# Ledger of designs, part 255: peptides against a protein of PDB entry 5KEZ

Target 1, 320 residues: chain A of PDB entry 5KEZ
Amino acid sequence: NVAIYNPFRPWWERYQPVSYKLCTRSGNEDEFRNMVTRCNNVGVRIYVDAVINHMCGNAVSAGTSSTCGSYFNPGSRDFPAVPYSGWDFNDGKCKTGSGDIENYNDATQVRDCRLTGLLDLALEKDYVRSKIAEYMNHLIDIGVAGFRLDASKHMWPGDIKAILDKLHNLNSNWFPAGSKPFIYQEVIDLGGEPIKSSDYFGNGRVTEFKYGAKLGTVIRKWNGEKMSYLKNWGEGWGFVPSDRALVFVDNHDNQRGHGAGGASILTFWDARLYKMAVGFMLAHPYGFTRVMSSYRWPRQFQNGNDVNDWVGPPNNNGVI

## One batch from the design tools (peptide; made by RFdiffusion4, then SolubleMPNN)

Design b2_p26_5_s2 (from b2_p26_5, 19 letters changed)
Fold by OpenDDE base, seed 2:
Structure b2_p26_5_s2 (fold): chain B 320 residues (1-320), chain A 26 residues (1-26)
Amino acid sequence: as target 1 above (320 residues)
Amino acid sequence: SEEEENRAGMEKMFNYYKERAEKTYS
């Protein structure tokens, strides 16, 4: 991915890929392979956060300032390490004046235009699908158990399906023969927008963001909410079917969007209530559970916003 | 300048994640 130095190596630089090479702040491919093997050998499975909707930002300068030293040129849409060219992006398909998503109530813009300047891959093309599948298959062959698909809301479900149909079975050294990768898709659906979580049920599980939002309200006893109302927690609260849901109390995004602490989302910053929420989540049978393991950073609020929400995990001069 | 363009791109990315975070609890 692109190496960002201002601010200094933020957490979000990982979501600006310039290649599919497995060499990042976390280590090289050999180290990754070693980690996967060691984890699998003790029954711990690895799921990769796959960034396949886009490459890096349009405004990033061309060069070799990347975690693996790969050359890239956002201006010409040149990513030779893949390789991608201008033919592999949706610049001509997007009909907005800026080339960016301008109206999130337009599903076509949400999927075909650039997400805040991030170069949008033409996932309708078999070539692009194949390059992504090759990347994911390499990880599968190493021994990962599945994937989180980043920014799934910004990809057509059919394009995702086409990629998934190209995937190998899991590595038989650790998984039963014929096992399929576990897929869960990041889709933010709180209602009121055209794109629905149900659009993606055919590809795998979907993140249920209503879960953490509503649970936070209940635990905080806001608006007269009571714990007794959780008797029909799950589908009874309008959440997606349990077998399609991946649930969580917080994630890295909403943990930073909590603002001055007035939001319903519970995080480790509210330790007591957070423990209650996580405990309830783990005890309740609804959905596939995900527990956040995070870190503290020096928060600095200005006008209700943390100006240090970019801070990544503890590191040694940018290396984790 | 290239530096200004890079900064603008980084700010857009930063704002994207802020917006995503805000949507999850609004």
Scores: peptide ipSAE 0.019, ipTM 0.450, DockQ to the pose 0.041; fails the geometry check
Fold by OpenDDE base, seed 4:
Structure b2_p26_5_s2 (fold): chain B 320 residues (1-320), chain A 26 residues (1-26)
Amino acid sequence: as target 1 above (320 residues)
Amino acid sequence: SEEEENRAGMEKMFNYYKERAEKTYS
C-alpha cells in the first residue's frame, strides 16, 4: 500500500493498495507465512481484509512511496506491480463530474465511481477478476481461512461472485479437503438506499451494521429503549438472517465516528457499556460474532470531529 | 450522502421496532 507521511503513517493507508505483494508495515511475505502457519497449528485461523474494490487515491503522488517499494502512478492509473493500467479502471464508466460517488441513491454510481477518490477497479473485466483471484489464491495457498471483502457495497455482487468462483479450496494441511474460504462482505445497509445487504447473500455473509447501532442505543437507554426490548433480538429487529450476518459492536470506522451507527456506537472509550454490549453479543446466538481489538489515541475534537482519527496503532517509527 | 441516508434509515427502523417492541412487551 501507499506510505503516507502526512499525517504520519495513518491507519487508513492500508486501504490504499498499489500492489498485491505481501509486504507491509507488519512484515514481509515470509513473516506472514510463518505467522499463518504458527496460528493454524494452534487452531487460530486467519481472515484477510481484502481490498479489491480499488487501488490507492487518485490524488496520491506517483513514485515508490509504498510499503513494498513498488512504483505506482495514480494519475496514469499505472500499477505495474500487478500490473494494472488505465484499461483496468472504471474512469470511462463513471459519469459523475468529479469521478467520485456523488449520489448514494444511484446504485450505478455507488459501484462504478470512486469511493472518496479511491481509483475504482473495473471488476467486470476478467483480467481484473483474475488478478484479484490470483492474489486471494496466493493467500489461500499460504493457509488463510477466508476473507473480509472491503467496500463490498461498491462492487457488483456478480463481479464478486465471478472472483469467488475462481478461488481454490483451502490448504489441506490445516483444513479438510474441499473446504472453501469463509467470506464476509462489508455492506453498509441501514435502509434508505437502493443497494441492500440481501444483494450479497449469494456470495457469503454480510456485515449487519444495524446490530451495533441498535444495541448501542439500547445499552445507552436512548430514546426510551429498554433491555427488555431485546427479547426478539435478531431477525425480529429487522436484521438480516442469522446465517448471513456478521455482527459486531464497533469497527475501525464507526469507532472514530465515521460510517454507519453514529454516536450510538459503543467503543472501548465507554468501557462499562462496551463490555455489556460485547458480553451480550457473545452470549446471544444471532449471527457470526466479531470482537474488536483496538488501541488508544489522543482524541482531539473540533466541531464535533476528532482531528486525530487518522492515528494508527502503536508502532516503532511506522513499523507495527 | 451515505451517512445521511444511513442515519435516516436507522432512525426509521429504530422507531418502527421500538413501537413493535412496546406493543409486544408492554
Scores: peptide ipSAE 0.007, ipTM 0.414, DockQ to the pose 0.075; fails the geometry check
Fold by OpenDDE base, seed 5:
Structure b2_p26_5_s2 (fold): chain B 320 residues (1-320), chain A 26 residues (1-26)
Amino acid sequence: as target 1 above (320 residues)
Amino acid sequence: SEEEENRAGMEKMFNYYKERAEKTYS
């Protein structure tokens, strides 16, 4: 991915890929392979956060300032380490003046335009689908168990399906023959927009962001909410079907106070309430549960916003 | 700079998510 130095190596640089090389601040491919093997051998499975909707920001300077030193040129849409070229992006499909998503009530913009300047891949193209599938299959062959698909809301469900149809079965050294990768898709659906979580049910599970938002409100006793109201927790609260839901109290975005769910989201900063929420989540049968392991950073609020929300995990001069 | 532009872009995304979060309680 792109190496950003101002601010110094923010967490979100990880979501600006320039290649599909397994070479980042977290380690190289050999180290990753070793980790996956060791984990699988003791019954711990690995799921990869796959960034396949886009490449890096359109305004990033061309060069080799990346975690693996790969050359890239956002201006010309040149990513030779894949390789991608100007033919592999949705610049011509996006009809907005800026090239960015301007109206989230327009599903075509949401899926065909750039998310905050991130170069949007043309996932309708078989070439692009194949390159992504090759990346994911390499991981499958290493021994990962599945994937989180980042920014799934910004991809057409059919394009995702086409990629998934190209995937190998899981590695038979650790998984039963014929096993399929576990897929969950990040889709932020709090209602009021044309894109729905149900659009993605055919590809796998989806994130249910209403879960953390509503649970936080209840445990915080906001708006007169009571724990007794959780009697019909799950589908009774308007959540997606349990067998399609990936649930969580917080994630890396909304942990910073400005993500889906707003201020209601409980985090480790609210230690007592957070433990209550996580305990409830693990005890209740609704959905597939995800527990977060995060880190503390020096929060600095200005005008209601944490100006240090960019801070990544503890590191040694940029190396995690 | 390009890095400042990237930061600004990410802030826009976060603001969008914040706006959507407010819809949950409207």
Scores: peptide ipSAE 0.022, ipTM 0.510, DockQ to the pose 0.044; fails the geometry check
Fold by OpenDDE base, seed 1:
Order: C-alpha cells, then structure tokens, then sequence
Structure b2_p26_5_s2 (fold): chain B 320 residues (1-320), chain A 26 residues (1-26)
C-alpha cells in the first residue's frame, strides 16, 4: 500500500493498495504464510480483510513510496505491479463533476465513483476480476479460510459474485475437500439509502452495523432503553437474518467516534460497559460474532473530534 | 499536499457516517 508520512503512517494507509503483494508494515509473505500455518495447525482460522474495490487515492504523488517499493502513478492510473492501467478504472463511467461520490442516494455513484478520492476499479471487466481473484486465490492457497470484503457497498453484487465464482476451494491440508471460503461483506446500512444489505445476501454474510449501535444505546441506558428489551434481540429488533449477519460491538472506524453507530458505540475506552456488551454478544445466538482486538492511542479532542483518530497500530520493526 | 487530501477524504467519509448514524438513532 501507499506509505503516508503526514500524518505519520496512519491506519488508513492500509486501505490504499498499489499492488496485491503481501508486503506491508505487518509483515512479508513468508511471515504471513508462517502465521497462517501455525494458526491452522491449532484450529485457528484466518480471514483476510480484502481491499478490492479500489486502489490508492487519486491525489497521491507517483513514485515508489509504498510498503513493498512498487512503483505506482495515480495520475495516470498506472499500477504496474498488478498490472492495472487507465483502462481498469471507472473514471469514464462516473459522471460526477469531481469524480467522487457526491450523492449516496444515487446507487450508481456509490458504486461507480471514487470513495473519498480512492481510485475506483472497473470490476465489470473480466481482467480486473481475474487479477483480484488471483490475489485472493493466492491467499486461499496459503491457507486462509475466507475474507472480509472491504467497501462492498461500493461494488455491484454481481461483480462480487463473478469474482467469488473464480475462487479455489480451500487448502485441503487443513480443510475438507471442496470447502468454500467464508465470505462476509462490509455494508454500512443504517437505512435511508437505496443500497441495502439484502442486496448482498447472495454473496455471503454482511456486517450488521445496527447491532453495535443499538446495543450501545441499551447498555448506556439512553432514551429510556432497558436491558430487558433485549429479550427479542436479533431479528426482533429489525436486524438482518441471523444467518446473514456478522455482528460486532465496535470496529476500527466507529471506535474512533465518527463511524456508523455514532456516539452510542461502546469501545475499550468505556471498559466496564464494553465488557458487558461483548459478554452479551458472545452469549446471545444471533449472528456470527467478531470480537475486536485494538490498541490505545493518544486521543486529542478538538471541537468534539479526535484529531489523532489517524493513529495506526503500534509498530517498531522499522519495516517501510 | 496529497497526504492532506487523503486525510480530508477519510474525514469526509467519517462525517457522513456519523451524520447518518445520528439521524437513525437520535
């Protein structure tokens, strides 16, 4: 991915890829392979956060300032390490003046325009689908069990399906023959927009962002909410079907106070209430559960916003 | 700078989701 130095190596640089090389501040391919093997050998499975909707920001300077030293040129849409060219992006398809998503009530913009400047891949093209599938298949062959598909809301469900149809079966060294990768899709659906979580049910599970938001309000006792109301927790609260839900108390976005769920989201900063929420989530049968493992950063609030919400995970190994 | 533009973009996204969450749950 792109190496960002201002601010210094933020968490979100990881979501600005310039290649599909397994070479980041978290480690190289050999180290990753080693981890996957060790985990699989003790029954711990690995699911990869796959960034396949886009490449890096359109405004990033060309060069080799990337975690694996690969050259890239956002201006010309040149990513030779893949390779991608100007023919592999939705620049001509997006009709907004800025090239970015301007209206989230326009599903076409949401899927064909740039998410906050991130170069939007033309997933309708078989070439692009194949390059992504090759990346994911490489991971499958290493021994991962499945994927979180980042920014799924910004991809057409049919394009996702086309990619998934190209995927190998899981590695038979650790999984039964014919096993398929576990897929869950990040879709932020709090209502009020044309794109719905249900649009993606055919591809796998989806994130249920209402879960953490509503659980937070209940445990915080906001708006007269009571824990006794959790009697019909799940579908009874208007959430997606349990067999389609990936649930969580918080994620890396809303943990920083600005993501889906707002101020109701419970995090490790509110330790007592957070433990209550996580305990409840693990005890209740609704959805597939994900527990957050995060880190502390030096928060600095200005006008109600943490100006240090960019701070990435601790790193002292000197890897670029 | 390019890096500042990237940060600004992410902030816009966060603000959008924050506003939507507030409308839904306030």
Amino acid sequence: as target 1 above (320 residues)
Amino acid sequence: SEEEENRAGMEKMFNYYKERAEKTYS
Scores: peptide ipSAE 0.021, ipTM 0.471, DockQ to the pose 0.045; fails the geometry check

Design b2_p26_5_s3 (from b2_p26_5, 16 letters changed)
Fold by OpenDDE base, seed 4:
Structure b2_p26_5_s3 (fold): chain B 320 residues (1-320), chain A 26 residues (1-26)
Amino acid sequence: as target 1 above (320 residues)
Amino acid sequence: SEEEKNKEMMKKMYQHYKDRMAKTYS
């Protein structure tokens, strides 16, 4: 991915890929392979946060400032390490003036335009699908168990399915023969938009952002909510079917005060309430659960926004 | 500058997520 030095190595640089090389702030491919092997050998499975909707931001400077030193040029859509070129992006498909998503009530725009400037891959193309599948298959062959698909809301479900149909079975060294990768898709559906979580049920599980938002409201006793109201928690609260839901109390975005769920989202900053929420989540049978592991950073609020929300995890001069 | 560009990108991301937060209580 892009290496950003101003601010100094923010967490979000990891979501700006320039290649599919397994060479990051966390290590090289050999080290990753070793980690996956060691984890699998003790029953810990690895799921990769796969950024396949886009490459890096269109405004990032061209050059070799990347975690593996690969050259890239956002301006010309040149990513030779893949390789991608201008033919592999939705620049001509997006019809907005800025090239970015401007109206989230337009599903076509949400899928075909750039998410906040991130170069949008043309996932309709078999070439692009194949390059992504090759990347994911390489990880599968290493021994990962599945994937979180980042920004799934911004990809057509059919394109996702086309990629998934190209995937190998899981590595038989650790998984039963014929096992398929576990897929969960990040889709923010709080209602009021044309894109629905149900659009993605055919590809795997989806994130249920209503879960953390509503649970936070209940635990905080907002709007007269009581714990006793959780009697019909799950589908009874209008959430997606349990077998399609991936649930969580918080994630990296809303932990920083600007994710889906608003101020109701509980985080480690409110330790007691957070423990209650996480405990409830783990005890309740609804959905597939995900627990957050995070870190403290020096928050500094200006006009209600944390100006230090970019701060990445503890590191040794950028190396995690 | 690259810093300014990244700052703008993050601002846009924040605005998008902020807009989604409003739907939580509607």
Scores: peptide ipSAE 0.037, ipTM 0.634, DockQ to the pose 0.092
Fold by OpenDDE base, seed 1:
Structure b2_p26_5_s3 (fold): chain B 320 residues (1-320), chain A 26 residues (1-26)
Amino acid sequence: as target 1 above (320 residues)
Amino acid sequence: SEEEKNKEMMKKMYQHYKDRMAKTYS
């Protein structure tokens, strides 16, 4: 991914890829292989956060300032390490003046325009699909069990399906023959927009962002909410079917205050209430549960916003 | 009322995306 130095190596640089090489501040490919093997050998499975909707930001300077040293040029859409060129992006499809998503009530913009300046891949093209599938298949062959698909809301479900259809079965060294990768898709659906979580049910599970948002309001006792109201928690609260839901109290985005779910989201910063929420989630049968393991950073609030919300995970890697 | 609450949450989400944009172009 792009190496950002101002601010210094933020968490969000990880979501600005310039190649599909497995060399980041989290480690190199050999270290990753070793980790996957060790985990699989004791029954712990690995699911990769796959960033396949886009490459890096449009405004990032060209050069070799990346975690694996690969050259890239956002201005010319040149990513030779893949390789991608100007033919592999949706610049010609997006009809907004800025090239970015300007109206989230326009499903076409949401899927064909740049998400906050991130160069939007033309996932309709078989070439692009194949490059992504090759990346994911490499991971499958290493021994991962599945994927979180980042920014799925910004990809056409059919394009996702086309990529998934190219995927190998899981590695038979650790998984039964014919096993398929576990897929869950990040789709932010809190209602009010044309894109729905149900659009993606055919590809796998989907994130249920209403879960953490509503649970937060209940645990915080906002608006007169009570724990007793959780009697019909799950589908009874209008959530997606349990067998399609991946549920969580918080994630890396909404942990920082302005993400999906708003201020109701509980985090480790609210330790007592957070433990209550996580405990309830683990005790209740609804959905496939994900527990967050995060980190503390030096929060600095200015005008109600944390100006240090960019701080990445603890890292002492001074090389890449 | 529930719809209005959802709309408000979505507005906050949009603000989050704006923040991401600011980071991307910094």
Scores: peptide ipSAE 0.051, ipTM 0.682, DockQ to the pose 0.615
Fold by OpenDDE base, seed 5:
Structure b2_p26_5_s3 (fold): chain B 320 residues (1-320), chain A 26 residues (1-26)
Amino acid sequence: as target 1 above (320 residues)
Amino acid sequence: SEEEKNKEMMKKMYQHYKDRMAKTYS
């Protein structure tokens, strides 16, 4: 991915890929393979956060300032380490003046335009699908159990399906023969937009962001809500079917006051309430549960925003 | 700088998420 130095190595640089090389500030491919093997051998499965909607930001300087030293040129859409070229992006499909998503009520913009400047891959192209599938298959062959698909809202469900249809079975050294990768898709659906979580049910589970948002309000006793109202928690609250839901109290985005849930989201900063929420989530049968493990950072609020929301995990001069 | 522009783009993304939250509880 792109190496950002101002601010100094933010967490979100990892979501700006320039190649599909398994080479980041967290380690190289051999180290990753070693970790996957060790985890699988003790029954711990690995799921990869796959960034396949886009490459890096269009405004990033060309050169070799990346975690593995690969050359890239956002201006010319040149990513030779893949390789991608100008033919592999949706620049010509996006009809907005800026090239970015301008109206989230337009599903076509949401899927064909750049997410905040991130170069949008043309996932309708078989070449692009194949390059992504090759990346994911390499991971499957290493022994990962599945994937979180980042920014799934910004990809057409059919394109995702086409990629998934190219995937290998899981590695039979650790998984039953014929096993398929576990897929969960990040889709933020709080209502009011044309893209729905149900659009993605055919590809795998989806993130249910209503879960953390609503649970936060209940635990905080906002708007007169009570724990007793959780009697019909799950589908009774308008959530997606349990067998399609991946649920969580918080994630890396909304820990920073960003994303779905806003101020209602409970985090480790509210330790007591957070433990209550996580305890409830783990005790209740609804959905597939995910527990967050995070870190503290020096929050500084200015005009209602944390100016240090970019701070990544504890590191030694940029190395994790 | 280009890096500052990148930072600004990310901020815009988060603003959109906040806007969606506002709709949920409006």
Scores: peptide ipSAE 0.048, ipTM 0.664, DockQ to the pose 0.044; fails the geometry check
Fold by OpenDDE base, seed 3:
Structure b2_p26_5_s3 (fold): chain B 320 residues (1-320), chain A 26 residues (1-26)
Amino acid sequence: as target 1 above (320 residues)
Amino acid sequence: SEEEKNKEMMKKMYQHYKDRMAKTYS
């Protein structure tokens, strides 16, 4: 991915890929393979956050300032390490003046235009699908158990399916023969927008962002909410079917106060309430549960926003 | 309304992403 130095190596640089090489601030491919092997050998499975909707931001300087040293040129849409070129992006398909998503009530813009400047891949193209599948298959062959698909809301479900149909079975060294990768898709659906979580049920599980948002409200006793109202928690609250839901109290985005769920989201900063929420989540049968493991950073609120929300995990000069 | 609150939350999220990209230079 792009190495960002202003601010200094933020966590979100990871979501600006320039190649599918497994070289990052966390380590190289050999180290990753070693980690996956060691984890699998003790029954811990690895699920990769796959950033496949886009490449890096359109405003990033061209050059080799990347975690694996690969050259890239956002301006010309040149990513030779893949390789991608201008033909592999939706620049001509997006009809907005900026090239970015401008109206989130327009499903076509949401999927065909750039997410906040991130160069949007033309996932309708078999070539692009194949390059992504090759990346994911390499990970599968290493021994990962599945994937979180980042920014799934911004990809056409059919394009995702086409990629998934190209995937190998899981590595038989650790998984039963014929096992399929576990897929869950990040879809932010709190209602009010045309794209629905149900659009993606055919591809795998989806993130249920209503879960953390509503649970936070209940635990905080906002709006007269009571714990007793959780008696029909899950589908009874209008959530997606349990077998399609991946649930969580917080994630890396909404932990920083701006993500889906707003101020209701509970985090480790509210330790007592957070433990209550996580405990409830783990005890309740609804959905597939995900527990957040994070870190403390020096929060500084200005006008209600944490100006240090970019701060990444503890590191040694950018290297974890 | 709840719908209005949800929309506001989404707007904040999108702005957060925009802010991240704004810090990236050419």
Scores: peptide ipSAE 0.048, ipTM 0.684, DockQ to the pose 0.779; fails the geometry check

